# Ledger of designs, part 11: peptides against a protein of PDB entry 5HOI

Target 1, 351 residues: chain A of PDB entry 5HOI
Amino acid sequence: FRYMPFSPAGTPFGFTDRRYLTMNEVGYVSTVKNSEQYSITVSFFDVGRFREYHFEDLFGYDLCFLNEKGTLFGQSKTGQIQYRPHDSIHSNWTKIIPLQAGERITSVAATPVRVIVGTSLGYFRSFNQFGVPFAVEKTSPIVALTAQNYRVFSVHYSQFHGLSYSLSELGTSSKRYYKRECPLPMSLPNINSDMKKDANLDYYNFNPMGIKSLFFSSYGDPCIFGSDNTLLLLSKWRSPEESKWLPILDSNMEIWKMSGGKETTDIHVWPLALAYDTLNCILVKGKHIWPEFPLPLPSEMEIRMPVFVKSKLLEENKAILNKKNEIGADTEAEEGEEDKEIQIPVSMAAE

## One batch from the design tools (peptide; made by RFdiffusion4, then SolubleMPNN)

Design b1_p8_7_s2 (from b1_p8_7, 4 letters changed)
Fold by OpenDDE base, seed 4:
Structure b1_p8_7_s2 (fold): chain B 351 residues (1-351), chain A 8 residues (1-8)
Amino acid sequence: as target 1 above (351 residues)
Amino acid sequence: SASLRLRK
C-alpha cells in the first residue's frame, strides 16, 4: 500500500500532460506539464465574482484545495505548501512542513480562517490563513481532508482497521472533536472488479482509496463520495449517540433512471459539492470515470435515498406492457425489449 | 427541476 496525495475531486494525468489538481463548487485548478515545470491555472465557475489566474510551478504541486478566498497548494514529498489568495491585496505565503523519512503530505485543506495539513504518518498540522501554526497532533494516518470555516473532516486509513473519520473544530485555543477516528462505512475499491478496465487502473493508482471527493454540505454536514458512487452524508454529528451516515444518493441508480432503465457504462458522476438538496457534479461521458479537458459544465442532481429496486421497476414495467398488449393495442413495433424506456414514476425521476 | 436531459 502507498499513501498518495489526495485532493478533492482531483484527476490523474493518465496519458495526458494535464490534470485537475482539485475542483469544487467554487472552481477548478488545473496543472499542465511543461518540460521540467508545471503551469497551474485557477479557474472559477462564477466568472463575474472571480478572475482566472495562472502561475508557473517549479515545485510540482500535487496537492490542492480551493476555497472562495484562496488556493492552497502542497508538494507531498518536499513538504512545501503555498497559499495564494485570489485577491491580489493579500500576499502569497510559502512554508515547508517538516517531514520525517518516508512521510508524505497526503492531504491539505484551507478555509478563509484555517489551513490544515495531514500526513501519511498521521501528523495533523493546523495553521491560520496566514500560515501561523496552532498545533501539531498525532493521529492515525490521514488520507483525505476537507474543511469548512473552523470545522475539519478528516479521513484516516489503517491497514488493520481500514477507514475511519474524524470531525473536529479548530477553535482559537483548542481542537474539539465531535467524532474522533470513528469507523467510516465506505467501501474501498474492489481490485478485482474496478481494476479490470485499464482506464480505472490509472485512477486507482492515483487514488487507492477511491474517494472521488469529500466536502461539507451547505448545512455544514460532512459528505463523502467513494468508488461505489454513493454520496454519504454524516447526519446529526452534534449528537454522538444519534450520528449516522446516510446514503443520500446512489448516483449509479440515478444515471440508470435517467437512461430510461438502460445499463450505461460510459456516464459517470464526478462530485463537486452538495448545496441544499442538490449534488453539484460533472457528468462525465466517456471511458474514464473522471472529467477530462475541456471541463463539462456542472450539473445538478437531486439527492434521493436509494430505496428503489431496479428489478421491481423492471417487473412493474413488464406488467404494464403485457396489460397494454392484452388490451389489443396493435403496436406492431416489435421494438426489442431492450429499447423500451422504463417509465420511472415521476416521484423517482430526476426533475 | 433541472431536467438533466442526457443530450443524445
Scores: peptide ipSAE 0.006, ipTM 0.472, DockQ to the pose 0.180
Fold by OpenDDE base, seed 3:
Structure b1_p8_7_s2 (fold): chain B 351 residues (1-351), chain A 8 residues (1-8)
Amino acid sequence: as target 1 above (351 residues)
Amino acid sequence: SASLRLRK
């Protein structure tokens, strides 16, 4: 097993010279290979609030986290990190994270008040927004991080126990755990089924955990979106005994509904953020499950718990069609049986 | 139809 650098909604290069280092509700960070260097561009969805900027990357940053105040970059092998405020009034800073032999930075996160670095050996390093260190903690190997304000959602991997998660708050004097290395009920990519599509092999080589993204919702709930295209939300995390993962969206089901009940293989949901009751996402069209260049505009998908069974909806619609035919509706619309949009119950339609 | 609302 090889720990790979993870960034939220990051994309592979594939056969191209360019990829997204990260993307979320704030914007997207791209990198382009230029011989031995890279050109990084930090782009924003709110072009009225933020100005796009670029710089030359001589280090080959392979980790990124974007927030409303700045961008954190990291180099997984060298341990170099750089924080770049979006506001030019604030200074950039660079730091080298000490790495042991074979250790990699696996994920980085940044908020306006905290910088977090996680490693393949489970070193959890916390800093303020100016790169002043707070603490170093040893945990299970970290594979993904996200953060909001003082809260950190970390995903851990053990070869023996699979995926676990922690939810912590990074105060000034101490770290508080709400959850500490609890089992994460996320499906891992099935090598035998998901990797048989050549177009996905490059992605799973880039991201072997299949974690497309993780973020905090607008309400501050940890969210994760795996290879199964299900959005999981950690509910009631303030009450350890009541805390549970909710499958709040099956994006494959939503695509199926949007396609009139047709199975589509060329539309993919790429998660950005959860804002209230809507998943902010990129609708990817094509063979690759990740967005290419140029980036499509973000779309909103309403969250819906997967309560309905496709087969039952197909049977119910077939029964409705048969009843219409029996009632002698002489409407000569020989619209072929194959092209009739499945009437999705109003309770399943977004408003 | 649950139309994905494109953010305008």
Scores: peptide ipSAE 0.008, ipTM 0.500, DockQ to the pose 0.629
Fold by OpenDDE base, seed 5:
Structure b1_p8_7_s2 (fold): chain B 351 residues (1-351), chain A 8 residues (1-8)
Amino acid sequence: as target 1 above (351 residues)
Amino acid sequence: SASLRLRK
């Protein structure tokens, strides 16, 4: 196993000179290889609220986190981090995170009030938005981070225990845990199923955990979107005994419904954020499971628990078709079984 | 048809 730098909804280069470092509901950060340097662009979905900006990157930043106030960059090998406010009022700052031999920064997160750095050795470093350090804690190896306000959702990996998660609040004086290294019931990428498509091999080499993104919902609940394309939400996390992961969306099932029950392998959901009852996402069309350039416009997908089985929906539609035929339409239209759009019940169709 | 609403 190799620890790789993770950023929320980041994409690989593949065979191109460009990739997305990160994307979310605020915008997207791209990097382009220019010989020995990189050009970084920070773009926004709300072009009326924010101005796009770019800069030359001589360090080769491979970690990024975007928020409404600024962008955090990191270099996984050197330990360099840079915070760039979107406004010109606040100054950029740069720091070197001390790394041990073979240690990597695996993930970074930033809110308007906190900066967090996680490493492959499980060093959890917290700062304020000006880069003033609060604490260093030793945890299990960190593979992913996200943060909202003072709250941090961290994903950890152990070779013996698999994936775990922590949910913590970074006060001024102390870190409070709501959850501490609890089992994360997310499936890891299966080499035999997920990597059989050569296009997916490049992605899983870039992101071995298959975590496409993680974020907090608009209600402040931790969310994670894995290689299975299921959105998991941590419900009731304030109550230790009641806390559970809810599969609130199977995006493959929703794509199948939108295609009229056709198995599609060329449409993919790329998660950005959960706002109320809608997943903000990019619909990716093509061979790659990640968005290419230019970035498509964001789409909204209504959250629905995966209660329905495809086979049962197919049987119900066959039963409806058979009843229509019994009621006396002698129309011998041998329209091949493969092209019949499945009439999805309106209660199951997203409006 | 669940029209994925484009965010404006």
Scores: peptide ipSAE 0.008, ipTM 0.497, DockQ to the pose 0.557
Fold by OpenDDE base, seed 2:
Structure b1_p8_7_s2 (fold): chain B 351 residues (1-351), chain A 8 residues (1-8)
Amino acid sequence: as target 1 above (351 residues)
Amino acid sequence: SASLRLRK
């Protein structure tokens, strides 16, 4: 196993000279290769609130985290990090994170009040927004980070224990754990099934954990979106005994419903954020499961717990069609069984 | 309908 740099909703280069370093509800950060240099663009969905900016990257930043106040960049091998406020009032700052031999920064996160660096050796480093260090903690190897305000959601990986997660709050003087290295019930990418398409191989080489993104919901609940395209939400995390992961959206099921019950292999959900009851996402059309250039406009998908089985919906629709035929209602029977649009029950149809 | 509301 090789630790790879993770950024929320980051995309591989593939066969291109460009990729998204990160994207979320605020915007998207792209990088373009120019010989040994990179040109980074920080773009925003709310063009009235934010101004797009770009800069030359001489370091080859492969880690990124975007928030409403700035962008954190990191270089996984050198340990360099840079914070760039979106405003011109606050100065950019750069810092080198000390790395041991073979250690990599695996993930970075930034809020308006905290900067977090996680490493392949499980060093968890916390800073304020000005790069002043608070603490260094040794954890299990970190593979992904996200943060909201003072709260951090970290994903850890062990070869022996698989995936775990922590939920912590970074106060001024202390770190509080709500969850500490608890099992994460997320499926890892299945090399044998998911890699049968060459188009997916590049993605899983880029992101071996298959974590498309992780974020906090608008309610402050940790969310993770894996290779199975299921959105998991950590419910009741304030109560240790009541805390559970909820599969709040099967995006493959939602795409299937939206396609009238047709199996589609060319539409993919790329997660950005969870706002209230809607997944903000990019609908990716094509062979790759990740967005290419130009970035499509974000879409909203209503969250729904996967309680229905495709086979039952097919059987119910077949039974409705048979009843219509028995009642002598007009012969819309001529469309072949395979092409019949499934009437999704109104309770399953998002508005 | 799960109308993917395109944010305009």
Scores: peptide ipSAE 0.008, ipTM 0.509, DockQ to the pose 0.605; fails the geometry check

Design b1_p8_7_s3 (from b1_p8_7 with S3T K7R)
Fold by OpenDDE base, seed 5:
Structure b1_p8_7_s3 (fold): chain B 351 residues (1-351), chain A 8 residues (1-8)
Amino acid sequence: as target 1 above (351 residues)
Amino acid sequence: SRTIRLRS
């Protein structure tokens, strides 16, 4: 196993000279290889609120986190990080994170108030938005980070215990844990089933954990989207005994429904964010499970708990077709998608 | 761009 640099919704180069370093609801960060250098572009979905910018990268940044105030970059091997505010008022800053022999920065996160660096040895480093350090903590090896305001969702990996997660709040004086290295019930990529396509092997080599993205919802709930294309939400995290992971969307099931119950292998959901009851995502068409260039427009997908089984839906549809055939009604009955909106009860959201 | 190097 090798610890790879992780960024939310980052894509591999594949056979190209370009990739997305990260993307979310704010925008997308691209890098293009030019000889020994890279050109980085920070692009935004709201072109009225933000101006696209680019710069030459001499360091080969392989880590990125985008927020509404700036972009954090990191170089996994050298330990260099750079924060670039989107505005021209605030200055860019650069820092070198001290790394031990063989240690890598595995993930970085930034909010308007915090910068977080996680490493393959489990060093958790916290800073303010100006790069002033607060603390260094030794945890289990960190494989992914996201943050919202003062809250940090961290994913850890142990060869003996698999995946775990922490949910913490980075106050001014101390770190508070809501969850500390609790088991994460996320499926790892199945090398034997999923790697039958060369495109999936390239992605696995880029991201061995299969975490396509992780983010906080608009309500402040930790979300993770794994290789199984299921969106997991951590509900009731304020109550340690009530806290649970909810599978709030099976995106493969939703694609199957949208395709009229046909098995499709050329449409993929690429997660960006969860806003209210909708997954903001890129619908990827083609052989690759990740978006290529140019980036398609974002799509919205309603969250629906996977209560329905394909077999039941096929039986119900057959029963409806058989009833229509018995009644002899040539009525073009509008395919009312009886989209039984399985509203997630408000009680499932963390208050 | 004004880059400030912060010491670790």
Scores: peptide ipSAE 0.009, ipTM 0.477, DockQ to the pose 0.014
Fold by OpenDDE base, seed 2:
Structure b1_p8_7_s3 (fold): chain B 351 residues (1-351), chain A 8 residues (1-8)
Amino acid sequence: as target 1 above (351 residues)
Amino acid sequence: SRTIRLRS
């Protein structure tokens, strides 16, 4: 196993010279290889609120986190981080994170008030928005980070214990844990089933945990989207005994519904954020499970608990068709069995 | 914008 740099919704280069370093509801950060240099562009979905900007990257930043106030960059091997405010009023700052031999920065996160650095050795480093350090804590190896305001959602990995998560609040004087290295019930990528497609191998090599993204919802609930394309939400995290992961969306099921019950292999959900009851995502068309260039417009997908079985829906639709035929509704032509759009019951569309 | 290098 190799710890890889993780950024929320980051894409691999694949066979291209360009990739997305990160994307979320605010925008998307791209990098293009130019010989030994990189050109980074920070783009925004709200072009009225933000101005796109670019800069030359001499360091090869492979970590990124975008928020409403700025972009944090990191270089996993050198330990260099850079924060770039979106405005021209605040100054950019750079810092070198001390790394041990073989240690890598695995993830970075930034809010308007905190900067967080996680490493492959489990060093959790916290800073203010100006790069002033607060604390260094030793945890299990960190594989992913996200943050909202003062809260941090961290994912940890152990070869012996698998995935765990922490939810913490970084006050001015102390760190509070709501959850501390609790088991994370997320499926890891299945190397044997998924590796039959070359595109999946490239993605696995880039992101061996299969975490497409993690974020906080608009309500401040930790969310994670794994390789199984299921959105997990941590519900009731303020109550230790009541806290649970909810599979609030099976995106493969939703794509199947949207296709009229046809199995599609060329549409993929790429998660950006959860706003209220809607997953903001990119609907990726093609062989790659990640968005290419140009970036498609974001789509909205309503969250729904995966309570339905495809086979039952097919049986119910067959039963409805048979009843229509018995009632002498002669007018629905013999559209071949393969092209029959599954009418999803309105009750299943409204809950 | 000025880049401030924070020394470790």
Scores: peptide ipSAE 0.010, ipTM 0.484, DockQ to the pose 0.014
Fold by OpenDDE base, seed 4:
Structure b1_p8_7_s3 (fold): chain B 351 residues (1-351), chain A 8 residues (1-8)
Amino acid sequence: as target 1 above (351 residues)
Amino acid sequence: SRTIRLRS
């Protein structure tokens, strides 16, 4: 197994010279390969609040985290990190993270108050927003990080134990755990079933964990979106005994509903953030499961627990059609059963 | 913007 650099909603290069390093509700960071260097652009959805900026990257940053105050960049192999405030008032800073032989930075996160670096050996390094170190902790190998304010959601991987997660708070004096290396009930990519398409193999090679993104909700709940396209939310995390992962959205089910009950292979949900009851996402059209260039406008998808059964909806729709035919409604009978749109009740339709 | 290299 090879630990790969992970950034929230980051995309592979594929066959192109460009990719998204990260994207979320704030914006998107792109990199373009220009011979021996890269050009990085930090773009924002709220163009009134933020100004797009770019710079030349001589280091080949492969890690990124965007927040409302700045962008953290990292180079997984060299251990270089750079924080770039969006405003010109605050100075950029660069630091080298000491890495052992074979160690990689696997994920980085930044909030307005904390910078976090996770590694393939499980070194968890915390800094303030100015790059002043707080602590180094040894954990299980870190594969993904996100952070909100003082809270960190970390995903760990062990070859023996699979995926685990931690939820911690990085106070001034100490790290508090709400959850510490607890099992993460996220499905890993199934190489045998899902990798029949070259495009999926390219994505798997880029992101072996299949974690499309992870973020905190607007309520401060940890969220993760895996290769199964299910949004998991960690509920009641303040109460260890009551804490559970909720599948709050099956995006494949929602796409299936939006398509009138047709199996579609050309529409993909790319998660950005969870705001209240809506998943902010990119609806990707095409062969690739990730957004290409230009970036489509974000869409909102209402969260709904996957309680519906496709087969039952199909049977109910067939029963309605048969009743219409018995009542002598001249519904032109000639369109094959496969092409009939399923009338999904409005209460179940994603807008 | 000035880039400040922080030594580890």
Scores: peptide ipSAE 0.008, ipTM 0.486, DockQ to the pose 0.014
Fold by OpenDDE base, seed 1:
Structure b1_p8_7_s3 (fold): chain B 351 residues (1-351), chain A 8 residues (1-8)
Amino acid sequence: as target 1 above (351 residues)
Amino acid sequence: SRTIRLRS
């Protein structure tokens, strides 16, 4: 196992010279390799509110977090971080995070009020938006971070205990935990099943945890989207006893529904954000499970708990077809069984 | 570039 730099919805280079460092509801950050340097572009979905900008990266930033006020960059090996406000009023700042031998920055997050750095040794470093440090805490090894306002959702990995999560609030005087290194019921990538496709091996080498993204919902609930393409939401996190992970969307099931019940292997959901009852995502078409260039327009997918079984829907449709055939035996419409769209009940169809 | 180097 290797700790890899993680950024929300970041993509590998694959066989290309370009990748997305991060993407979310605000926009997307791309990097292009130019000989020994990189060119970074920060792009936005709301082109009326924000202006795209670019800069030359001499450090090879491999970590990124985008918010409505700025972009945080990090270099996993050197410990360099840079915050770039989107406005020209505030100055960019650069800092070096001290790293031990073999330590890596594994994830970074930024809000308008906080900057967070997590490492492979479990150093959790917090700063204000100006790079002034608050604290350093030792936790289990951090593999992913996201933040909203003062709240931080962190994912940890232990060789003994697997995945855990923390939910904390970074006040002015102290850190509060709502959850502290609690078990995270997310499936890890299955090397034996998923690695049969070269495209999945490349992604696994880039992201061994299979965490496509993590974010806070519009309601401030922690969300995580794993390799199983299930969106998990942490419900009732304010009540320690009642807190639970809800599988609020099986995106593979939703793709199957949208395809008329056909098994598709070339459509993939790439998560951006959860806004109210809709997953903002990129619908990726092709061999790679991640978006390529140019980035497709975001799509919305309604959240639905996976309460339906494909086999039951197939049996119900087969029973409907058999009843139709018993009534209409005389018309030789050999429309091959393979091309019959499954009538998904309107309550189950994407509206 | 308005880059301020913060000392750690």
Scores: peptide ipSAE 0.009, ipTM 0.487, DockQ to the pose 0.014

